Peptides against a protein of PDB entry 9GMZ. Designs and how they scored, part 181

Target 1, 343 residues: chain A of PDB entry 9GMZ
Amino acid sequence: TGFPLELLTRPATERLAYFENYTVAHPRLKEVYEILMRTIAEPAGASFIFVYGASGVGKTTLRLRVEQKLTELALPKLESDRARVPVVGIEAIAPESRYFNWKEYYTRALITLEEPLIDHKFDYGVRGISRDNFGKINVESKVVAPALRRALENALIHRHPDVFFVDEAQHFGKVASGYKLQDQLDCLKSLANMTGILHCLLGTYELLTFRNLSGQLSRRSVDIHFRRYCADSPEDVQAFKSVLLTFQQHLPLAETPNLVDHWEYFYERTLGCIGTLKDWLKRVLSDALDREATTITLKDLQKRALSVAQCQKMFKEIQEGERQLSETEADVQNLRSALGLGA

## One batch from the design tools (peptide; made by RFdiffusion4, then SolubleMPNN)

Design b2_p20_2_s3
Fold by OpenDDE base, seed 3:
Structure b2_p20_2_s3 (fold): chain B 343 residues (1-343), chain A 20 residues (1-20)
Amino acid sequence: as target 1 above (343 residues)
Amino acid sequence: SAAEEERLRALAEEFSQPLP
C-alpha cells in the first residue's frame, strides 16, 4: 500500500496536497479518536472534553478527522434540517495583549458557524452583525464582546452542533493570573451551559491548569490524554518505526526513501510526536518537489529538522506535563488507599 | 531481523487504513 503512482506525473502542488491530506492511523491517534467519538455520541452529562498532549502530537489532525466524521454522519439529517451544523471547530489564537481577546474569539466562532453556505439567514438579534452579498458574516467594530457572546449563544442553540472544538486552547491560560483564568473558565462553562453544546478543548499540557483550578469542571469534564510515543517502550518504538514506514510509502516520490533506518534521528527531532514528524516530512517533500528530486536524503531531512535547542525546550515542556499527570495518578491512588479502596 | 521487518510491514498496513 502506497501513494497512487499517477501522482508522479502530477504537479508539485497536487503531490504535496496528497501528503498533506494523508493521515496515518497510528495507535495513539486511533485510541484518542475512538474515545473522543464515543464521548461526543454519549457525553453522559459532560459539558467539556479536554484533549491534552505534547505540541505536535497530532491534536489538530484528530480534530479535523472527527469534524470530517461528524459531518459525514450528519449528512442524512442535514438534508431535513438545513439550519443544523454538525460540528464547529476554531483555533484559539495567542493574544498579542496581556488579555485574551474574547471579542475576536466570539467573532471567529460566529464566522466559522456561518461559513457553511447555509441558505437560512439567521438573525443573531445583535445590531451590527450582518451578512454581505456573498453570505459572509460581517461584524461591525462597534459590536461589544457581551453582544457577540449573545449572538454566539443564539447561533449555537440554532445550529446545534454535536461539539464545539477549540484547538490550541492553552492560549486561554497563558495570559491570565489564576483569578482571571477562573473567570475565563466560568465564561466557557456559562457558554456550554446556556447553549447545551458540548465543548472540546484541545491543547498542550498547559490545559492541566484548567483541571486543577476547577473542582467543578472535574465533575462535568472528560479528560483524554493524547500521548506521544516513548523510546523506553519497545511497543512505542515499533509503532513509531511503523509510522515512518507508512509515511515513506506515502511520499509521492519516484524513489521510496528509507526513513526507518533513520528512526533514532527522527525520534530525536520529533520526541515521538507524529504531527511534528508529518510537518517535518511535508517541508522536506516540498523542497524535494521544488527541485524535481526523485527522492529525499538525510541532508534534505537535516536541512528542515528542528534544532536541538528547540527539541530540548519541547522535551522539558513534555516532561513537566507528564510529571504532573503521574503525580495526579499517584494522588488518585493515595486517595483510594485512604478511602479503604484497594490500590 | 526479518521477523521485525514483517511485523513493521503488518503494522504499516494497519496504519495505512482510514480511521473508522
Scores: peptide ipSAE 0.354, ipTM 0.909, DockQ to the pose 0.879
Fold by OpenDDE base, seed 5:
Structure b2_p20_2_s3 (fold): chain B 343 residues (1-343), chain A 20 residues (1-20)
Amino acid sequence: as target 1 above (343 residues)
Amino acid sequence: SAAEEERLRALAEEFSQPLP
């Protein structure tokens, strides 16, 4: 099992694209994928899914694979219901100002939901929203956020996606006060309730602040922790080594590099985050292809590695998130004990 | 060890499969 050998005769762009599109089905990704797919299929009255984990753990890869799968599963129904969109996914943008830009969010969501391939022109009932000759949505600068919200609500109801994805959702939390964060969560909750559309927020451990602020969201949310691999777990070390072995087999190079022998160095510079690992290998592969190199060396890896300072910063953010989760688990156990339910 | 390498290969083959 490995890359198609015919890729060795293909252009560097095609070889790189193969690796970019390649996904290792590692245990943590598979687990979270199965939980997420099941929860989307059977939300059981949930209005929100929170997927949280370290930066570079692979949340964007998870989203894209779920979007692909939901699209594939919906194809037979889309032939009969041409108005339906199976899934919509956006990335939340870090606000330039101290306030989240709801106008930009609604505009991006509406543009993504109403891709040109959707033949059914819907009138959003909002002046200044139009489609160009290619069917792409144009939103005039004069359109205000409340009008864009109504347009998005109507579009979500009409298109009825199985889930609405928001990647980098910790950017909702970048507000000047916890009160404003609650108002934002109430706004999202209102959007989910008004449309009947399940929302999935993917982000860093900063999303845990959203969980703590809304006791009402907790009753209608499913939480999914996308864990990294831990070096103190023999099973996690074995899985991480096997991921390295899988990647080395899928690097479209004439000579298979030995990544596994350097597993400790890969762990040191990725903290057990497979997305960070893939991005690192992608950069190194690109550099190797540009040089027409037959393989990847340790020097090539070192050239594109994250700095120790970057790794130390990421590790502090991970430790804080993992600590908050462990405290929450202890609080649940204490609550159960206090209720007489036992440990 | 040879047994560890074989186990890593078996896992790598599993991880090479598409998501379900």
Scores: peptide ipSAE 0.352, ipTM 0.907, DockQ to the pose 0.878
Fold by OpenDDE base, seed 1:
Structure b2_p20_2_s3 (fold): chain B 343 residues (1-343), chain A 20 residues (1-20)
Amino acid sequence: as target 1 above (343 residues)
Amino acid sequence: SAAEEERLRALAEEFSQPLP
C-alpha cells in the first residue's frame, strides 16, 4: 500500500512530515530489531549491548522504534507504577574539546529521564538540581560532574528503565590517549553496575575499539552488527531495490517517481545504507514540494546526492570496519578449528 | 523481467508493514 492519497490535498509540511515519520521495515532493520528486543527482554546477565554499523545504516531509526515499542509494552504497568520509566535514550555529543564532557552527558541523561510528566517528585540528593513548575529539571552551573553522576545513578535506580540507550556512542572514544578510553569504559561499566540498568551503545565501527580494549566488558556484552546491503549479494540487491520501490510508493507526490530504474545510482551514493537513502529522499522531496512539483526527476536526485568524494571517504571507513569484523570472525573460526571444534 | 518486478512488489508490500 502507498501513502494516503488525501496527503496530496494537505500542506507541504504535512506531506514532508508523513515521509519523515515513515519507516521501511527492511530485512536488516527487522533482524536487528528482533535481536535487540529479545536481548532487552532476556539480557542473561549482560550489562551492555553494542549495536555497530556504517554511518547512515539506520541505527537512530532502530533506537526510536525500540523506544516506541518498549513504551507501548510498558503503558499498562505505568498506570500502577508512576515512578517507572520504560526506556531512556540519549545521543552522545561530539566533544568540542579533546575530552568527553561528562557533565553535559549526565545533565542530558537526567533531563531525558525526567521529561516524562511523572508526578512523583524525586529528590536527587544533590544541591543545585531542581524541578521547575512544569516538572523540567534545572541543573545549576555550579553542580560538578561527580554530583551529576550520583544524581543520575539515583534517578536510574528509582525509574528502573529496561534499557538505557546511548546513540552516537563512538564519541566516548574521542580521547587523546588509550588510557582515557579505558577510563571512559570504566565510567560506563561502573554506572551500569551501580544502577543494575542494561546499557545499549549504538554507533559506528569505531565502537569495535571499545569492545577490543575491555576484555571484561566483552564477557558481559552482546554484540549486534547492523549490516548495510552489499552489491555483490543478489539477495541484498533485491532487498535494496525493494526498499527503493517501497519509498517510491510512500513519496506523497501526484506522480509516482521511478526510483528502481536508477538503483545503481542510488547504491553508488548510499553504499547500501538505508538511512542515507531516506535522508537523501527527504531532501529531494522537500525541494519538490517547495516547487509544487508533481514528481521527482534524476536531476532533482543529482542536486541533493552526496559527492563522489564523500562516498569514497564513507566507503573507506565502512571497508575498514567490515575488515576488522571479518578478521575477528576468522580468528574465532581459527580458534575453534585449533580446539578441534568443527567450523 | 516481469517475474523480477512481481518479486520486488511482493517484498515492497512486506517492507511497507510496520515493525511488530
Scores: peptide ipSAE 0.362, ipTM 0.912, DockQ to the pose 0.896
Fold by OpenDDE base, seed 2:
Structure b2_p20_2_s3 (fold): chain B 343 residues (1-343), chain A 20 residues (1-20)
Amino acid sequence: as target 1 above (343 residues)
Amino acid sequence: SAAEEERLRALAEEFSQPLP
């Protein structure tokens, strides 16, 4: 099965959009998706889900697919409950200052909760929050962070999403020297506890710092490691090659490129991260479509590849994250052994 | 090998399916 052949007669924009919207259901994505969907359906008293893994592993793709599925599952209920939002997803912005901007976070969360399609005007009970005739929220500059927090708490309670997603959540960790990362986590915990809404934080291995700082989070969190494919695993290599084969079948080009024969080069420049691979292929496809090319060549791939220096930096960050996880697993095993719980 | 290619094709067909 490949792309619809009718796309070859369509504009370059439609051909590119097809590939952008196409998702390979690769084993690691499917596994994490199933765990995440199950945990959202049955949180078992969890208030947080942490999804961590390498940059470009596919966390944003995971989020978007879960958001889509939760929306589809909620449609029958949304017809009767027009106040309900099935899911909320935001991306955390890297602070320009040494301090996390809670005002901006709350404002963005409120804007995302109040999509124009929701006919039910919610009164936030906060002066300086208004909705325009198009349903867009306007927050006046005078509104302070504690008031925006109360507005968000009320909105989350009223809209009752099944989950609140925060992508790039490692940016909560970017606090000035002297501010405790713990205070940021306690703020998020308090929001989750006050609203009863499950929070899912997606991010890099820097999220492990958040996990380790809060012994209270560990009791109310589910951890999901979104692993990359490893070249030292024959099964992972096979999966990675199969992902390449799937992508080559779904590139809307007149001639199917042979990506699989170059799997080692793709692995070298993606580190087994499928999001990085997709983004690379998207850039190369865009270039090919702009030139009205019939196929993609190795030279076209090389023009849009990450540099060796970029890959080396990314690999060091991955190795440090994987090391921290392995140490934590060893500590758990040592604790179990010390407790007389068998291995 | 032909067997490897067939296995890769079978996996690619599975990966082409939507998430459940």
Scores: peptide ipSAE 0.354, ipTM 0.908, DockQ to the pose 0.874

Design b2_p20_2_s4
Fold by OpenDDE base, seed 1:
Structure b2_p20_2_s4 (fold): chain B 343 residues (1-343), chain A 20 residues (1-20)
Amino acid sequence: as target 1 above (343 residues)
Amino acid sequence: SMAEMEKLKELAEEFDKPLP
């Protein structure tokens, strides 16, 4: 198993694009994928799904693979229901100010909902929203956030996606006060309730702070922890080494590099995060292709590695997130013990 | 070890499969 050997005769751009589009179905990704797909199919009255984990664990890859699968499953129904969109996915932008830009959020969500070349002109009920000759949504600068919200609510009701994805959702929490953070949560709750659309928020462990502010969300939310691989688990180490072995077989180079022999160095500089590993290998592959190199060396890896200082910062953020989750698990056990249910 | 490498190869073949 490996890359198509014909890629060795193809341009560097095609070789790089192959590796970019390649996904390793590693155990943690597969587990979270199966849980997420099941929860979307059977939400059981949930209005929210929270997917949280380390930066670079692979949350964006998870989202894209679920979006692809939901689209594939919907294709037979989309032939009969041309108004339906199976899934909507957006990335939340970090606020440039002390306030989250809801106008930008609603605009991006509307654009994404209407990107499918749906011949059916939907009337948003809002002046200053139009389609160009290519069907692309144009929002006039005069359109205010409350009007864009109403347009998005109407569009979500009409298009009825199975899920609305928000990637980098920790950016909703980057607000200077707890009051404003509650207002952001109430805004999202209201959008989910008014539309009846399931929302999936993907983010770093900073998303836990956002989730924990609302005891009402906990009653209508499903939590999915996307874990990294841990070096203290022999099974996790074996899985991580096998991911390295899979990636080395899918690097479109004349000589297969031995990545597995350097597994400790890869672990040190990725902290067991497969997205960070893939991005690192992509940078190194790009450099190798630019030099017309036959293989990747340890020296090539070292040139594109995260610095020790970057890894130390990322590791502190991971440890804090894992600690908060462990405390929550201990609180559940303490609650069960206090209720007389036993541990 | 050779046995470790064989196990890694088996797992790599599983990880190379598409998501369901």
Scores: peptide ipSAE 0.435, ipTM 0.934, DockQ to the pose 0.903
Fold by OpenDDE base, seed 3:
Structure b2_p20_2_s4 (fold): chain B 343 residues (1-343), chain A 20 residues (1-20)
Amino acid sequence: as target 1 above (343 residues)
Amino acid sequence: SMAEMEKLKELAEEFDKPLP
C-alpha cells in the first residue's frame, strides 16, 4: 500500500496536494477522533469540549476529519433542510493587541457559517451586515461587537450545527489578567447557552488554565487529552516508527526514502507530534519536487528540520502541560481516597 | 529485527486505513 504510481507523471502541485490531503490514522488520532465523534453525537448536557495537547500533535487534522465526517453524515438531511450547516470550524487568531478581538472573531464565524453555497438568504437582523452579489457576507466597519454577537447567535440558532469548532483556542487566554480570562469564558459560555450549540475548543496545554479558572465549566465540559508519542514507551516508539513507515510509502517520489532508520532524529525534531512530522515532510517533499529529485536524503531532512532551540522550547511547554495533568490526576486520586471511594 | 519490521509493517497497514 502506498501512493498511486500515476502521481510520478503528474505535476509537482498535484503530487504535493496528494501528500497534504493524506492522513495517517495513527492510534492517538483514532482514539481522540472516536471520543470526539461520540461526544458530539451524545453531548449529555455538555456545552463544551476541550481538546488539548502539544502544538503540532495533530489537532487541526482531527478537526478537519471530524468536520468532513459530520458533513458526510448530514448530507441526506441537508437535502431537505437547506438552512442547516452540519458543522462550523474557525481558527482563533492571536491578538495583535493585549485584548482578544471579539469583533473579528464574530465576523469570521459569520463568514464561515455562510461560506456554504446555501441559497437560503437569512436576515441577521443587524444593520450593516449584507450579502454581496456573490452571496458572501459583508460586514461594515461600523458594526459593533454586541451587534455581531447577536447576528452570530441568530445564525447559529438558524443553521443549528452539531458542533462549533474553535482551533488555536489558547489565544482566548492571552489576556493579561485572570479576571479578563474569566470574562472571555463567560462570553463563550453565554454564546453556547444562548444558541444551544456545543462548542469544541482545540488548543495547546494553555487551555488547562480555562479548566482551572471555571469550576462551572467543569460541570458542562468534556476533556480530551490529545497525547504525543513518548520515547520512554516501547508501544509509543513502535507506533511512531510505524507512522514513519506509512508516510514514507505515501511520499510521491520515484524511490521510497527510508525514514524509519532515522526515527530517533525524527523524534528529536518532532517530540512525538505527528502534525509537526507531517509539516516537516511536506516542506521536504516540496523542496524535492522543485528539484525533480527521485528521493529524500538525510541532508534534505536536516535543511527543513526545526532547530534544537525550537525543539527545546516546545519540549519545556509540553513538560509543563504534562506535569499539570499528572498533578491533577494525583489530586483526583487523593480526593477519592479521602472520600473513602478507593484509588 | 525482522520480527520488529514485520510488526511495523502490520501497524503501518492499519494506520493506512481511513478513519471510520
Scores: peptide ipSAE 0.436, ipTM 0.934, DockQ to the pose 0.856
Fold by OpenDDE base, seed 2:
Structure b2_p20_2_s4 (fold): chain B 343 residues (1-343), chain A 20 residues (1-20)
Amino acid sequence: as target 1 above (343 residues)
Amino acid sequence: SMAEMEKLKELAEEFDKPLP
């Protein structure tokens, strides 16, 4: 069980692409994947899914695997319904200003909905939205955000995706002084309600601020916590070591590196976040392939590791998010006890 | 331990399976 040995005779680009495309089905990813797939299939009147967890926990990997699976499941239906898009995924951009750029958000969403493979030309009913000769959407600078919203609403209704993914969704929380974060949430809620399309917001623990501010979103949202592996749990340590063992078998190098013997160092520099681990190994693999190296050494790992100061900052952000969730769980138990419901 | 390494190998084989 490992990488195809034929890769050792292939170009460095193909070897790196193999590792980039490889996914470890680790317990936390599998759990969140199963919950997310089930919730998308049976939303039970939910309009939102919130997937929150540490930066680098693997949320982007989760999204990409769900997008792939939803596409595969939709293929038989897409042959009959050429207008349908099974899934839409975008990344929210951090605004340069204190204001979330809704115009850019709507533009990116429209561009993603109109993949060139869709033969069905849709009229957005908005002047200044056109398709080029390759079927790519062009949005003129004169098109205003309310018009782009209407175009996106119409496109989402027509294309009817099973879910609309927004990665890095904590960037919706960047609001200037005098604007309410509530107005951003009401805008998203209105888009979901008008289109009937389920929205999945993936992000850091900063998404909890959105969840707490909208008592109305709370009634129509499903929450999914994508946890990291914790060193105080023997089961989590065992899973983390097994992830290292799996990755070392899938590094397309002539000599299998021993990553497991360095598990504490990997844990120290990833905080139990498998996405951070994969990105680190990808950088180190790229360096090794560029040197035509037969294996990866501890020195190669150290060269591409996050600094202790970066890890300390990331760990404080994680601890604050985990604390907020623990307080919420305690508040639920206290509320149940106060209502005369057993804890 | 050898038993620990065997358990890690079993888990690694499960983690190598595609997502359902």
Scores: peptide ipSAE 0.435, ipTM 0.933, DockQ to the pose 0.860
Fold by OpenDDE base, seed 5:
Structure b2_p20_2_s4 (fold): chain B 343 residues (1-343), chain A 20 residues (1-20)
Amino acid sequence: as target 1 above (343 residues)
Amino acid sequence: SMAEMEKLKELAEEFDKPLP
């Protein structure tokens, strides 16, 4: 199946929006989605889920699809419990300073959790937190981080989401001089424990540093590796080619471009990361629509490709993350052997 | 090959399905 042919008569904005909203259910996304949905439904005493993988693998797409599904599943319960929010998702901001801004994090989390669409207004007892005429939360600059934390704790308890998502969670690793990364983890752990809310941290392989620091978090965490497609695996190459075939059918252009014939070039410039691929195709589609082009050419692709230098940098970061995981797997086997459990 | 393209089409039809 392909895009609805009626889109060819629609404005460029609608054609682009169709492709932006389109999701390929590729094997790695489906696998991680199923694991994540199951873990959220049955946390089994877990307080954290870590979803880690390459930049541009599709973690944000995963989050948004899970948020949508959890919202859909919660609709019948929300009719009876108007205070409940089914899911909350934020992106952690890279601090302008060398240090993670907890005040900003708590503020953004509280603003997101207290969306205007929530009829049940709760007073969190914090001076300088108010709602505007539209019900949007306003936080005065005078409100200090400990007060915002208490407000967020109360909000999370009252709204009781099934999961709290934090995208780009590697930014918690940006600690002040003299602070330990452990202190950031203890802060997050305390928030999860005080609220009883499951936290899902999505990020790059830098999240592995968080995994290794807390033997106590490891007992209450579920780890999900969102893998890229590897060119040394025939199955992964086949899946990647099939993703290209699926995307070419869903580009709302008069002539279907042949993306599959260029699979090696797509792989070279995406490193097997489907999010990077989708973003690339979106940029190229936007350019094609602006020119009223009937199709996409290799030249159009080349114009919006990541540079070789960008790909080399991304590949180094991926190799380091994959190496750390492989070493961890070997350490587990060594530990099992040392315990007499066999390999 | 024709067989490769048929398999890619089969997989593409699976990937086109919405997430469950």
Scores: peptide ipSAE 0.436, ipTM 0.933, DockQ to the pose 0.880

